# Ledger of designs, part 10: peptides against a protein of PDB entry 3HTU

Target 1, 75 residues: chain A of PDB entry 3HTU
Amino acid sequence: RRPEEWGKLIYQWVSRSGQNNSVFTLYELTNGEDTEDEEFHGLDEATLLRALQALQQEHKAEIITVSDGRGVKFF

## One batch from the design tools (peptide; aimed at target 1 V23)

Design b2_p14_3 (made by RFdiffusion4)
Pose (drawn by RFdiffusion4):
Formats: structure tokens, sequence, C-alpha cells
Structure b2_p14_3 (pose): chain A 75 residues (1-75), chain P 14 residues (1-14)
């Protein structure tokens, strides 16, 4: 599955729960306790990062750099 | 830690 297909799925999960301006760590998206029964749970950080970059190009997400890791804000 | 990372990401997004 390509980066942008994960991006669409990630974006749909965020939009439907009312988290349209929420900030997430990349880890919590693929390994957190809220996304355990989500389809993208277990996705590697590299592919997730690319899916997020595809969303940023669509102005649907902003990747945040915080020293020892990565996060993201969705719009 | 994951909690510190989350708090730092929220502070950067503000």
Amino acid sequence: as target 1 above (75 residues)
Amino acid sequence: SEAELKAAAEAAAA
C-alpha cells in the first residue's frame, strides 16, 4: 500500500472522531492505545512519515519536529 | 518519554 493510501485512511480516522485540529505523535498513531483496533496500527514510521508528507502537500496535516521524535497536526 | 514528547509536540503546535 502506497504512502497516500495510508494517508487517506489516516485522515478519515482523524476527521470522523472530531479531532480535526488535534496533535499526535507518530508513535501514538501506529502504536497508541486509542488506535489499537485501527487498520493503520502497526505501520512502520518511515511509511507513516511519507503518508503524512502526502497529507501536508494537500494542506491536510503539518508535521512537527520535536527534538527526539516526530508529531503531526491535522486540519 | 512518550508523555514528554506529546507535551512538546502540543507546545510546538501552539

Design b2_p14_3_s1 (made by RFdiffusion4, then SolubleMPNN; from b2_p14_3, 8 letters changed)
Fold by OpenDDE base, seed 2:
Structure b2_p14_3_s1 (fold): chain B 75 residues (1-75), chain A 14 residues (1-14)
Amino acid sequence: as target 1 above (75 residues)
Amino acid sequence: SLEELQKKIEEAAK
């Protein structure tokens, strides 16, 4: 899958699951309990980042970087 | 910790 395709899958999950909190760490998205049954669970961080960057270009997500990690806010 | 990271990200997202 291309990064854009992964991004689509991730955003579909965000939209359909009715998440109370739209902010995630990158680790939570691919290694968390909430996404354990999703196709993108276990996705490598490099590919995940590219997927999120694709969503960011579409104004569907914002990647947030802090000194000790990264996360994402979905819109 | 993960919790601390979550807090920082949430604050930055505001």
Scores: peptide ipSAE 0.407, ipTM 0.854, DockQ to the pose 0.811
OpenDDE base, seeds 1, 3, 4, 5: peptide ipSAE 0.237, 0.380, 0.225, 0.213; ipTM 0.784, 0.846, 0.771, 0.766

Design b2_p14_3_s2 (made by RFdiffusion4, then SolubleMPNN; from b2_p14_3, 7 letters changed)
Fold by OpenDDE base, seed 2:
Structure b2_p14_3_s2 (fold): chain B 75 residues (1-75), chain A 14 residues (1-14)
Amino acid sequence: as target 1 above (75 residues)
Amino acid sequence: SLEELRKKAEEAAK
């Protein structure tokens, strides 16, 4: 899958699940309990980042960077 | 931490 395709799958999960908390660390998004049954669970961080960047271009997500790590906010 | 990210996200929303 292309990064854009992964992004689509990720956002579909976010949207359909109706997550009350739209902020995630990159780790919990692909390694957390809430996404264990998703196709993107276990996705490597490099590919994940590219997927999120694609969503960011569509204004569906915002990658958040802090000194202690990175995360993402979904809209 | 996730908490720090949430704070950053909230600030960005303002």
Scores: peptide ipSAE 0.185, ipTM 0.736, DockQ to the pose 0.343
OpenDDE base, seeds 1, 3, 4, 5: peptide ipSAE 0.184, 0.184, 0.185, 0.185; ipTM 0.735, 0.734, 0.736, 0.736

Design b2_p14_3_s3 (made by RFdiffusion4, then SolubleMPNN; from b2_p14_3, 8 letters changed)
Fold by OpenDDE base, seed 2:
Structure b2_p14_3_s3 (fold): chain B 75 residues (1-75), chain A 14 residues (1-14)
Amino acid sequence: as target 1 above (75 residues)
Amino acid sequence: SLEELLEKAKKAAE
């Protein structure tokens, strides 16, 4: 899958799961309990980042990057 | 830390 395709799958999960907390660290998104049954669970961080960047271009996510870590907010 | 800020953001989203 292309990063954009992963992004689509991730956002579909976000929007359909009814998550009230749409803020995640990158680790939580691919290694957390809430995504254990999703296809993108275990996705490598590099590909994840590219997927999220694609979503960001569509104004569906905002990547938060600081010196001590990264996270993402979904819209 | 960023992680702490994210946790606060999660709480605020509730």
Scores: peptide ipSAE 0.074, ipTM 0.678, DockQ to the pose 0.264
OpenDDE base, seeds 1, 3, 4, 5: peptide ipSAE 0.066, 0.065, 0.068, 0.071; ipTM 0.672, 0.672, 0.673, 0.675

Design b2_p14_3_s4 (made by RFdiffusion4, then SolubleMPNN; from b2_p14_3, 7 letters changed)
Fold by OpenDDE base, seed 2:
Structure b2_p14_3_s4 (fold): chain B 75 residues (1-75), chain A 14 residues (1-14)
Amino acid sequence: as target 1 above (75 residues)
Amino acid sequence: SMEELLEKAKEAAA
Protein backbone atom coordinates (compact mmCIF):
# COMPACT_ATOMS: atom_id res chain seq x y z
CA ARG B 1 0.00 0.00 0.00
CA ARG B 2 1.03 3.53 -0.69
CA PRO B 3 1.08 6.07 2.12
CA GLU B 4 -2.04 7.70 0.73
CA GLU B 5 -3.82 4.37 0.85
CA TRP B 6 -2.80 3.85 4.45
CA GLY B 7 -4.04 7.33 5.17
CA LYS B 8 -7.39 6.42 3.72
CA LEU B 9 -7.66 3.35 5.93
CA ILE B 10 -6.66 5.30 9.00
CA TYR B 11 -9.16 8.04 8.37
CA GLN B 12 -11.88 5.50 7.69
CA TRP B 13 -11.24 4.12 11.16
CA VAL B 14 -11.30 7.62 12.62
CA SER B 15 -14.68 8.26 11.04
CA ARG B 16 -16.22 4.88 11.85
CA SER B 17 -15.07 4.88 15.45
CA GLY B 18 -16.08 8.46 16.10
CA GLN B 19 -12.56 9.67 16.74
CA ASN B 20 -12.90 12.86 14.75
CA ASN B 21 -11.32 15.73 16.66
CA SER B 22 -9.31 13.25 18.72
CA VAL B 23 -5.59 13.46 19.32
CA PHE B 24 -3.20 10.52 19.23
CA THR B 25 0.49 10.01 19.61
CA LEU B 26 1.94 8.26 16.59
CA TYR B 27 2.77 5.27 18.76
CA GLU B 28 -0.77 5.11 20.09
CA LEU B 29 -2.19 5.02 16.57
CA THR B 30 -0.27 1.94 15.50
CA ASN B 31 0.50 0.25 18.82
CA GLY B 32 -2.35 1.27 21.07
CA GLU B 33 -5.29 -0.73 22.32
CA ASP B 34 -7.85 1.26 20.36
CA THR B 35 -6.48 0.13 16.99
CA GLU B 36 -5.55 -3.47 17.80
CA ASP B 37 -7.98 -4.88 15.26
CA GLU B 38 -7.15 -2.45 12.46
CA GLU B 39 -5.07 -3.26 9.40
CA PHE B 40 -2.72 -0.39 10.12
CA HIS B 41 -1.88 -1.65 13.59
CA GLY B 42 1.83 -2.31 13.67
CA LEU B 43 2.54 -0.02 10.72
CA ASP B 44 6.06 1.35 10.80
CA GLU B 45 6.28 4.92 11.97
CA ALA B 46 7.95 6.20 8.81
CA THR B 47 5.11 4.97 6.63
CA LEU B 48 2.57 6.18 9.18
CA LEU B 49 4.03 9.65 9.06
CA ARG B 50 3.80 9.71 5.28
CA ALA B 51 0.20 8.55 5.49
CA LEU B 52 -0.65 11.28 7.96
CA GLN B 53 1.09 13.84 5.79
CA ALA B 54 -1.19 12.79 2.96
CA LEU B 55 -4.20 13.30 5.20
CA GLN B 56 -2.82 16.64 6.25
CA GLN B 57 -2.75 17.70 2.62
CA GLU B 58 -6.47 16.94 2.54
CA HIS B 59 -7.09 18.89 5.74
CA LYS B 60 -8.22 15.73 7.51
CA ALA B 61 -5.40 15.70 10.03
CA GLU B 62 -2.81 17.92 11.61
CA ILE B 63 0.54 16.54 12.65
CA ILE B 64 1.60 17.98 15.97
CA THR B 65 5.28 18.32 16.71
CA VAL B 66 6.31 18.90 20.30
CA SER B 67 9.79 19.18 21.71
CA ASP B 68 10.04 15.50 22.58
CA GLY B 69 7.57 13.77 20.30
CA ARG B 70 4.85 13.85 17.69
CA GLY B 71 1.12 13.41 17.59
CA VAL B 72 -1.79 13.91 15.27
CA LYS B 73 -5.20 15.48 15.50
CA PHE B 74 -7.91 14.18 13.22
CA PHE B 75 -10.69 16.39 11.97
CA SER A 1 6.04 9.31 28.78
CA MET A 2 3.38 8.61 26.22
CA GLU A 3 0.81 10.08 28.55
CA GLU A 4 2.77 13.28 28.90
CA LEU A 5 3.23 13.53 25.16
CA LEU A 6 -0.46 12.95 24.61
CA GLU A 7 -1.31 15.73 27.01
CA LYS A 8 1.12 18.05 25.26
CA ALA A 9 -0.34 17.15 21.90
CA LYS A 10 -3.88 17.78 23.11
CA GLU A 11 -2.82 21.10 24.51
CA ALA A 12 -1.04 22.01 21.29
CA ALA A 13 -4.16 21.13 19.32
CA ALA A 14 -6.28 23.53 21.39
Scores: peptide ipSAE 0.125, ipTM 0.715, DockQ to the pose 0.893
OpenDDE base, seeds 1, 3, 4, 5: peptide ipSAE 0.108, 0.107, 0.110, 0.107; ipTM 0.708, 0.705, 0.709, 0.708

Design b2_p14_4 (made by RFdiffusion4)
Pose (drawn by RFdiffusion4):
Structure b2_p14_4 (pose): chain A 75 residues (1-75), chain P 14 residues (1-14)
Amino acid sequence: as target 1 above (75 residues)
Amino acid sequence: AEAALKAAAEAAAA
């Protein structure tokens, strides 16, 4: 599955729950306790990063750099 | 460590 297909799915999960301005770590998206039964749970950080970059190009997400890791804010 | 990372990401997003 390509980066942008994961991006669409990631974006849909965020939008439907009312988290349209929420900040997430990349880890909690693929490994957190809220996304356990989500389809993107277990996705590697490299593919996740690319899916997020595709969303950023669509102005649907902003990737945040915080020293020892990565996060993202959704719009 | 994950909680610290999440707090730092929220602070950066502000």

Design b2_p14_4_s1 (made by RFdiffusion4, then SolubleMPNN; from b2_p14_4, 10 letters changed)
Fold by OpenDDE base, seed 5:
Structure b2_p14_4_s1 (fold): chain B 75 residues (1-75), chain A 14 residues (1-14)
Amino acid sequence: as target 1 above (75 residues)
Amino acid sequence: KLEELLKKAKEAAK
């Protein structure tokens, strides 16, 4: 799958599960309990980041980057 | 700091 395709799957989950406006660390998205049954669970962080960047271009997410880590807010 | 920030962000999101 391309990053954009992963982004689509991730956002579909966000919408279905009512996670809009929620904030996650990148680790939580791919390794957390809430996404254990999702296709993107276990996705490598590099690919995840590209997927989120695609969503960010569509104004569906905002990647949060600070000195000690990264997270994302979904809209 | 990120964890703290994200925690606050989650709380603010209700």
Scores: peptide ipSAE 0.114, ipTM 0.694, DockQ to the pose 0.273
OpenDDE base, seeds 1, 2, 3, 4: peptide ipSAE 0.112, 0.113, 0.108, 0.112; ipTM 0.694, 0.696, 0.690, 0.695

Design b2_p14_4_s2 (made by RFdiffusion4, then SolubleMPNN; from b2_p14_4, 10 letters changed)
Fold by OpenDDE base, seed 2:
Structure b2_p14_4_s2 (fold): chain B 75 residues (1-75), chain A 14 residues (1-14)
Amino acid sequence: as target 1 above (75 residues)
Amino acid sequence: KLEELLKKAKEAAS
């Protein structure tokens, strides 16, 4: 899958799962309990980042980058 | 630091 395709799958999960908290660390998104049953669980961080960047271009996510880690907010 | 920021972001989003 292309990063854009992963992004689509991720956002579909976000929008359909009814998440009350749509802010995640990158680790939580691919290694957390809430995504254990999703296809993108276990996705490598590099591909994940590119997927999220694609979503960011569509104004569906905002990547938060600080010196000690990264996270993402979904819209 | 990031976790604290994300906590605030979660609270603000709700």
Scores: peptide ipSAE 0.122, ipTM 0.709, DockQ to the pose 0.305
OpenDDE base, seeds 1, 3, 4, 5: peptide ipSAE 0.119, 0.116, 0.121, 0.120; ipTM 0.705, 0.701, 0.702, 0.708

Design b2_p14_4_s3 (made by RFdiffusion4, then SolubleMPNN; from b2_p14_4, 9 letters changed)
Fold by OpenDDE base, seed 2:
Structure b2_p14_4_s3 (fold): chain B 75 residues (1-75), chain A 14 residues (1-14)
Amino acid sequence: as target 1 above (75 residues)
Amino acid sequence: SLEELLKKAEEAAK
């Protein structure tokens, strides 16, 4: 899958899961309990980042980058 | 910290 395709799958999960909190660290998104049953669970961070960047261009996510880590907020 | 920033982002999303 292309990063854009992964992004689509990730956002579909976000929008359909009905989660109260849509803010994650990158680790939580691919290694957390909430995504254990998703296809993108275990996705490598490099590919994940590219997927999120694609979503960011569509204004569906905002990547938060600080000196001690990265996270993402979904819209 | 990142954790604090993410918590703030969660609060802002409400």
Scores: peptide ipSAE 0.121, ipTM 0.697, DockQ to the pose 0.302
OpenDDE base, seeds 1, 3, 4, 5: peptide ipSAE 0.102, 0.110, 0.110, 0.119; ipTM 0.692, 0.666, 0.668, 0.695

Design b2_p14_4_s4 (made by RFdiffusion4, then SolubleMPNN; from b2_p14_4, 10 letters changed)
Fold by OpenDDE base, seed 1:
Structure b2_p14_4_s4 (fold): chain B 75 residues (1-75), chain A 14 residues (1-14)
Amino acid sequence: as target 1 above (75 residues)
Amino acid sequence: KLKELLEKAKEAAK
C-alpha cells in the first residue's frame, strides 16, 4: 500500500470510531490498544508519517511536532 | 505526558 492508501485506512478508522478531533501520538496509532484490530496496526513510523502527511494535505489531520515528540490531530 | 503536551501544543497553535 502507498502512504496515501494507508492514510485512507487510518482516517476511515478515525471516522468510524469517532476519533475525530482526537489527538494521538504516532506510537498510539500503530501500537496502541485501540487499533489492535486495524490493518495499520504495526505500521512502521516512517510510512505512518507519510500517510499522515497525505491526510494533512487533505486537511483531515494535523501533525504536531514539539521538542518532546510528535503526534497528530484528526479532523 | 507527551500526549498532554501535544494537546496543549495543538491548542496553542490555534
Scores: peptide ipSAE 0.159, ipTM 0.717, DockQ to the pose 0.387
OpenDDE base, seeds 2, 3, 4, 5: peptide ipSAE 0.157, 0.154, 0.153, 0.151; ipTM 0.718, 0.711, 0.712, 0.717

Design b2_p14_5 (made by RFdiffusion4)
Pose (drawn by RFdiffusion4):
Structure b2_p14_5 (pose): chain A 75 residues (1-75), chain P 14 residues (1-14)
Amino acid sequence: as target 1 above (75 residues)
Amino acid sequence: SEEEALKAKAEAEA
């Protein structure tokens, strides 16, 4: 599955829960306790990062760099 | 924890 297909699925989960301006760590998206029964749970950080970059190009997400890791804000 | 500290930094940066 390509980066942007994960991006669509990630974006749909964020949009439907009313988290349209929420900030997430990349870890909590693929490994957190809120996304356990989500389809993208267990996705590697490299592919997730690319899926997020595809969303940023569509102005649907902004990747945040915080020293020892990565996060993301969705729009 | 480390993950909670990372989440707080990410919220502050946003």

Design b2_p14_5_s1 (made by RFdiffusion4, then SolubleMPNN; from b2_p14_5, 8 letters changed)
Fold by OpenDDE base, seed 5:
Structure b2_p14_5_s1 (fold): chain B 75 residues (1-75), chain A 14 residues (1-14)
Amino acid sequence: as target 1 above (75 residues)
Amino acid sequence: SKLEELLKKAKEKA
């Protein structure tokens, strides 16, 4: 899958599960309990970041960067 | 971590 396709799957989960306006660490998205049944569970962080960047371009997410790492807020 | 703490606070505001 292309990053944009992963982004679509991720946002579909966000919308369906009512996670709009929620904040996640990147680790939580791909390794957390809440996404264990999702296709993007286990996705490498580099690909995840590209997927989220695609969503950010669509104003569906905002990537949060701090000194210790990155997270994301979904809209 | 600082990131996790920051994000936890953000979660509470959301």
Scores: peptide ipSAE 0.152, ipTM 0.722, DockQ to the pose 0.322
OpenDDE base, seeds 1, 2, 3, 4: peptide ipSAE 0.147, 0.142, 0.146, 0.139; ipTM 0.720, 0.712, 0.718, 0.708; seed 1 fails the geometry check

Design b2_p14_5_s2 (made by RFdiffusion4, then SolubleMPNN; from b2_p14_5, 5 letters changed)
Fold by OpenDDE base, seed 5:
Structure b2_p14_5_s2 (fold): chain B 75 residues (1-75), chain A 14 residues (1-14)
Amino acid sequence: as target 1 above (75 residues)
Amino acid sequence: SELEELKEKAEKKA
């Protein structure tokens, strides 16, 4: 899958699960319990970041960088 | 936890 396709799958989960306006760490999104049954669980962080960047261009997410890591807020 | 600390910082920044 292309990063944009991963982004689509991720946002579909966000929308269907009611996670809009929620904040995740990148690790939590792909390694957390809440996404264990999703196809994007276990996705490498590099590909995840590109997927989220695609969503960010569509104003569906905002990537947040802090001193000790990165997170994402979904809209 | 480290995860919660990062999440808190991200929420404050968002």
Scores: peptide ipSAE 0.136, ipTM 0.721, DockQ to the pose 0.909
OpenDDE base, seeds 1, 2, 3, 4: peptide ipSAE 0.131, 0.132, 0.106, 0.134; ipTM 0.721, 0.721, 0.707, 0.724

Design b2_p14_5_s3 (made by RFdiffusion4, then SolubleMPNN; from b2_p14_5, 9 letters changed)
Fold by OpenDDE base, seed 4:
Structure b2_p14_5_s3 (fold): chain B 75 residues (1-75), chain A 14 residues (1-14)
Amino acid sequence: as target 1 above (75 residues)
Amino acid sequence: SKLEKLLEEAKKKA
């Protein structure tokens, strides 16, 4: 899958899951309990980041970068 | 971590 395709799958999950929170660490998205059954679980961080960057261009996500790592806010 | 702390606060505002 291309990063854009991964982004689509991720955003579909965000939209349909009914999660109360729209903010995640990158680790939570690919290694967390909430996404264990999703195809993108276990996705490498590099590909994940590119997927999120694609969503960011569509104004569907905002990547949050701090000294200790990265997270994302979905819209 | 610093990231977790910041994101936890962000979650509260979401």
Scores: peptide ipSAE 0.145, ipTM 0.719, DockQ to the pose 0.315
OpenDDE base, seeds 1, 2, 3, 5: peptide ipSAE 0.136, 0.132, 0.140, 0.142; ipTM 0.713, 0.706, 0.715, 0.716

Design b2_p14_5_s4 (made by RFdiffusion4, then SolubleMPNN; from b2_p14_5, 8 letters changed)
Fold by OpenDDE base, seed 3:
Structure b2_p14_5_s4 (fold): chain B 75 residues (1-75), chain A 14 residues (1-14)
Amino acid sequence: as target 1 above (75 residues)
Amino acid sequence: SRLEELLEKAKEAA
């Protein structure tokens, strides 16, 4: 899958599950309990980041980067 | 971690 395709799947989950305006660490998205049944669970962080960057281009997400790691806010 | 602390605050405000 292309990053944009992963982004689409992730945002579909965000929308369907009512997680708009929610904040996640990147770890929570791919390793957390809330996404255990999603296709993107277990996705490597590098690919996840590219997917989120695609969503960011569409103003659907904002990646948060700090010295301790990364997170994301969905809109 | 600092990230976890910041994100937790954001979650509480959401």
Scores: peptide ipSAE 0.168, ipTM 0.737, DockQ to the pose 0.296
OpenDDE base, seeds 1, 2, 4, 5: peptide ipSAE 0.162, 0.156, 0.155, 0.161; ipTM 0.735, 0.724, 0.723, 0.731

Design b2_p14_6 (made by RFdiffusion4)
Pose (drawn by RFdiffusion4):
Structure b2_p14_6 (pose): chain A 75 residues (1-75), chain P 14 residues (1-14)
Amino acid sequence: as target 1 above (75 residues)
Amino acid sequence: TLKERAETEAERRE
C-alpha cells in the first residue's frame, strides 16, 4: 500500500472522531492505545512519515519536529 | 514527555 493510501485512511480516522486540530506522536498513531483496533496500527514509522508528508502537501497535516522524535497536527 | 513537547511546539507555531 502506497504512502498516500495510508494517508487517506489516517486522515479519515482523524476527521471522523472530531480531532481535526489534534496533535499526535507518530508512535501513538501506529502503536498507541487509542488506535489499537485501527487498520494502520503496526505501520512502520518510515511509511507513516511518507503518508504524513503526502497529507502535508495537501495542507491536511503539519509535521512537527521535537528533538528525539516526530509528531503531527491535522487540519 | 514527547506528547507534551509536541503539543507545546504546535502552540508556538500558532

Design b2_p14_6_s1 (made by RFdiffusion4, then SolubleMPNN; from b2_p14_6, 9 letters changed)
Fold by OpenDDE base, seed 1:
Structure b2_p14_6_s1 (fold): chain B 75 residues (1-75), chain A 14 residues (1-14)
Amino acid sequence: as target 1 above (75 residues)
Amino acid sequence: SLMEQIKKKAEELE
């Protein structure tokens, strides 16, 4: 899959899951228990970042960088 | 924690 295709799958999950918190660390998004049943579970962080960057271009997500790492906020 | 930092910064994006 291309990064933008992964982005689509990720965003679909975020949208349909009805979660009350749309903020994730990059790690929990692909390695957390909440996404164990998703196709993108276990996705390498490099590819994940590219996927999120694609979503960011569409204003569907914002990659957040702090001193200790990165996360993402979905819109 | 990392999540706390991220959440704090995320609030600024609202």
Scores: peptide ipSAE 0.662, ipTM 0.917, DockQ to the pose 0.838
OpenDDE base, seeds 2, 3, 4, 5: peptide ipSAE 0.660, 0.652, 0.657, 0.661; ipTM 0.916, 0.915, 0.916, 0.917

Design b2_p14_6_s2 (made by RFdiffusion4, then SolubleMPNN; from b2_p14_6, 10 letters changed)
Fold by OpenDDE base, seed 1:
Parts: sequence; C-alpha cells; structure tokens
Structure b2_p14_6_s2 (fold): chain B 75 residues (1-75), chain A 14 residues (1-14)
Amino acid sequence: as target 1 above (75 residues)
Amino acid sequence: SLMEKIKEKAKELE
C-alpha cells in the first residue's frame, strides 16, 4: 500500500470507531491494543508518518512534535 | 509523559 492508502485506512478507523479522544502517540496508533484488529497495526513508523503527512495535507490530521516524540491529532 | 505533552500541544490546535 502507498502511504496515502494507509492514511485512508487509518482515518476510516478514527472516524468509525467513535473515539472520544482524537490524539495519539505514533506508537499507540500502530502498536496499541485499540488497533490490534486493524490492517495498519504493526505498521512501521516511517510509513505511518508518511501516511499521516498525506492526511495532514488534506487537513484531516495534524502531526504534533514535542521534545521527546511525536503524536497526531485527527480532525 | 509524551502523551501528556502531545495532548497539551493538541489543545493549541483547536
């Protein structure tokens, strides 16, 4: 899959899962228990980042960078 | 924690 295709799958999950918190660390998004049944579970962080960047271009997500890591906020 | 920092930063994006 291309990064933008992964982005689509991720965003679909975010949208349909009814999350009451749309903020994630990059790690929990692909390695957390909440996404164990998703196709993108276990996705390498490099590809994940590219996927999220694609979503960011569409204003569907914002990658958040802090001193000790990165996360993402979905819109 | 990382999550706490991210959440705080995320609030600025509302």
Scores: peptide ipSAE 0.666, ipTM 0.922, DockQ to the pose 0.838
OpenDDE base, seeds 2, 3, 4, 5: peptide ipSAE 0.663, 0.656, 0.662, 0.664; ipTM 0.921, 0.920, 0.921, 0.921

Design b2_p14_6_s3 (made by RFdiffusion4, then SolubleMPNN; from b2_p14_6, 9 letters changed)
Fold by OpenDDE base, seed 5:
Structure b2_p14_6_s3 (fold): chain B 75 residues (1-75), chain A 14 residues (1-14)
Amino acid sequence: as target 1 above (75 residues)
Amino acid sequence: SLLEKIKEKAEEME
């Protein structure tokens, strides 16, 4: 899958899962319990970042960077 | 935690 395709899958999950909190660390998005059954679980961070960047271009997400890591906010 | 730091940053962006 291309990063854009991964982005689509991720956003579909976000939309359908009805997450109370739309902010995630990159790690918990692909390694957390909430996504264990998703196709993107275990996705490498590099590809994940590209996928999220694709969503960011569509204003569906915003990548957040702090001193000790990165996360994402979904819209 | 990293999550808390990210959440704080997210709130500032709203």
Scores: peptide ipSAE 0.492, ipTM 0.883, DockQ to the pose 0.882
OpenDDE base, seeds 1, 2, 3, 4: peptide ipSAE 0.481, 0.403, 0.407, 0.480; ipTM 0.880, 0.838, 0.844, 0.879

Design b2_p14_6_s4 (made by RFdiffusion4, then SolubleMPNN; from b2_p14_6, 9 letters changed)
Fold by OpenDDE base, seed 1:
Structure b2_p14_6_s4 (fold): chain B 75 residues (1-75), chain A 14 residues (1-14)
Amino acid sequence: as target 1 above (75 residues)
Amino acid sequence: SLMEKIKKKAEELE
């Protein structure tokens, strides 16, 4: 899959899951228990980042960078 | 924690 295709799958999950918190660390998004049944579970962080960057271009997500890591906020 | 920092930063994006 291309990064933008992964982005689509990720965003679909975010949208349909009905979660009350749209903020994730990059790790929990692909390695957390909440996404164990998703196709993108276990996705390498480099590819994940590219996927999220694609979503960011569409204003569907914002990658958040802090001193000790990165996360993402979905819109 | 990392999540706490991210959440705080995320609040600024609203």
Scores: peptide ipSAE 0.665, ipTM 0.918, DockQ to the pose 0.843
OpenDDE base, seeds 2, 3, 4, 5: peptide ipSAE 0.662, 0.656, 0.660, 0.664; ipTM 0.916, 0.916, 0.917, 0.917

Design b2_p14_7 (made by RFdiffusion4)
Pose (drawn by RFdiffusion4):
Structure b2_p14_7 (pose): chain A 75 residues (1-75), chain P 14 residues (1-14)
Amino acid sequence: as target 1 above (75 residues)
Amino acid sequence: TEAELKRMAEEAAE
């Protein structure tokens, strides 16, 4: 599955729950306790990062760099 | 920790 297909699914999960301006770590998206039964749970950070970069190009997400890791804000 | 990273990411998003 390509980066942007994951991106669409990631974006849909965020939008439907009312987290349209929420900030997430990349880890909690693929490994957190809220996304356990989500389809993207277990996705590697490299593919997740590319899916997020596709969303950023569509102005749907902003990747945040915080020293020892990565996060993202959705719009 | 993951919790510290989350607080830092929330602050950076401001």

Design b2_p14_7_s1 (made by RFdiffusion4, then SolubleMPNN; from b2_p14_7, 7 letters changed)
Fold by OpenDDE base, seed 5:
Structure b2_p14_7_s1 (fold): chain B 75 residues (1-75), chain A 14 residues (1-14)
Amino acid sequence: as target 1 above (75 residues)
Amino acid sequence: SLEELKKKIEEAAK
């Protein structure tokens, strides 16, 4: 899958899962319990980042960088 | 920790 395709899958999950929190660490998205059954679980961080960057271009997400790592806020 | 990281991200997201 292309990064854009991964982004679509991720955003679909965010939209359908009814998450109360729209902010995630990158680790939570691909290694957390909440996404264990999703196709993007286990996705390498590099590909994940590209997927999120695609969503960011569409104003559907914002990648957040702090001293200890990265996360994302979905819109 | 992951918890601490999450908190930092949440604060940055505001």
Scores: peptide ipSAE 0.657, ipTM 0.922, DockQ to the pose 0.879
OpenDDE base, seeds 1, 2, 3, 4: peptide ipSAE 0.651, 0.656, 0.645, 0.653; ipTM 0.921, 0.922, 0.919, 0.921

Design b2_p14_7_s2 (made by RFdiffusion4, then SolubleMPNN; from b2_p14_7, 8 letters changed)
Fold by OpenDDE base, seed 4:
Structure b2_p14_7_s2 (fold): chain B 75 residues (1-75), chain A 14 residues (1-14)
Amino acid sequence: as target 1 above (75 residues)
Amino acid sequence: SLEELLEKAKEAAQ
């Protein structure tokens, strides 16, 4: 899958599960309990980041980057 | 920390 395709799957989960306006760490999104049954569970961080960047371009997410790490807010 | 900041953000989003 391409990053934008992963982004689509991720955002579909966000929408279906009612996680709009929720905040996640990148680790939580791919390794957390809430996404255990999703295809993107276990996705490598580099690909995840590219997927989220695609969503960010569509104004569906905002990547939060601080010195201690990264997270994402979905809209 | 990032975790603390994100937890606060989650809390505010509730």
Scores: peptide ipSAE 0.121, ipTM 0.706, DockQ to the pose 0.293
OpenDDE base, seeds 1, 2, 3, 5: peptide ipSAE 0.115, 0.118, 0.119, 0.110; ipTM 0.705, 0.711, 0.708, 0.704

Design b2_p14_7_s3 (made by RFdiffusion4, then SolubleMPNN; from b2_p14_7, 8 letters changed)
Fold by OpenDDE base, seed 2:
Structure b2_p14_7_s3 (fold): chain B 75 residues (1-75), chain A 14 residues (1-14)
Amino acid sequence: as target 1 above (75 residues)
Amino acid sequence: SLEELLKKAKEAAK
């Protein structure tokens, strides 16, 4: 899958699951309990980042980058 | 920290 395709799958999960808190660390998104049954669980961080960047271009996510890590907020 | 920032962001998202 292309990063954009992963992004689509991720956002579909976000929108369908009705998450109260749609803010995640990158680790939580691919390794957390809430996504255990999703296809993108276990996705490598590099590909994940590219997927999220694609979503960011569509104004569906905002990547939060600080000196000690990264996270994402979904819209 | 990022963790603290994300916690705050989660709270604000409610």
Scores: peptide ipSAE 0.140, ipTM 0.712, DockQ to the pose 0.286
OpenDDE base, seeds 1, 3, 4, 5: peptide ipSAE 0.132, 0.131, 0.134, 0.129; ipTM 0.704, 0.706, 0.707, 0.705

Design b2_p14_7_s4 (made by RFdiffusion4, then SolubleMPNN; from b2_p14_7, 8 letters changed)
Fold by OpenDDE base, seed 2:
Structure b2_p14_7_s4 (fold): chain B 75 residues (1-75), chain A 14 residues (1-14)
Amino acid sequence: as target 1 above (75 residues)
Amino acid sequence: SLEELLEKAKEAAK
């Protein structure tokens, strides 16, 4: 899958799951309990980042980058 | 920390 395709799958999960808190660290998104049954669980961080960047271009996510890590907020 | 910032963001998202 292309990063854009992963992004689509991720956002579909976000929208369908009705998450109260749609803010995640990158680790939580691919290694957390809430995504255990999703295809993108275990996705490598590099590909994940590219997927999220694609979503960011569509104004569906905002990547939060600080000196000690990264996270994402979904819209 | 990032974790603290994200927790705050989660709270603000409510």
Scores: peptide ipSAE 0.122, ipTM 0.703, DockQ to the pose 0.286
OpenDDE base, seeds 1, 3, 4, 5: peptide ipSAE 0.105, 0.119, 0.119, 0.119; ipTM 0.690, 0.698, 0.698, 0.699

Design b2_p14_8 (made by RFdiffusion4; failed a check: a repeat of another design)
Pose (drawn by RFdiffusion4):
Structure b2_p14_8 (pose): chain A 75 residues (1-75), chain P 14 residues (1-14)
Amino acid sequence: as target 1 above (75 residues)
Amino acid sequence: AEAALKAAAEAAAA
């Protein structure tokens, strides 16, 4: 599955829950306790990062760099 | 460590 197909799925989960301006760590998206039964749970950080970069190009997300890791804000 | 990372990410997004 390509980066942008994960991006669409990631974006849909965020939008439907009312988290349209929420900030997430990349870890908690693929490994957190809120996304356990989500389809993207277990996705590697490299592919996730690319899916997020595709969303950023669509102005649907902003990747945040915080020293020892990565996060993201969705719009 | 993850909680600290989340708190830093929220501060950076403000």

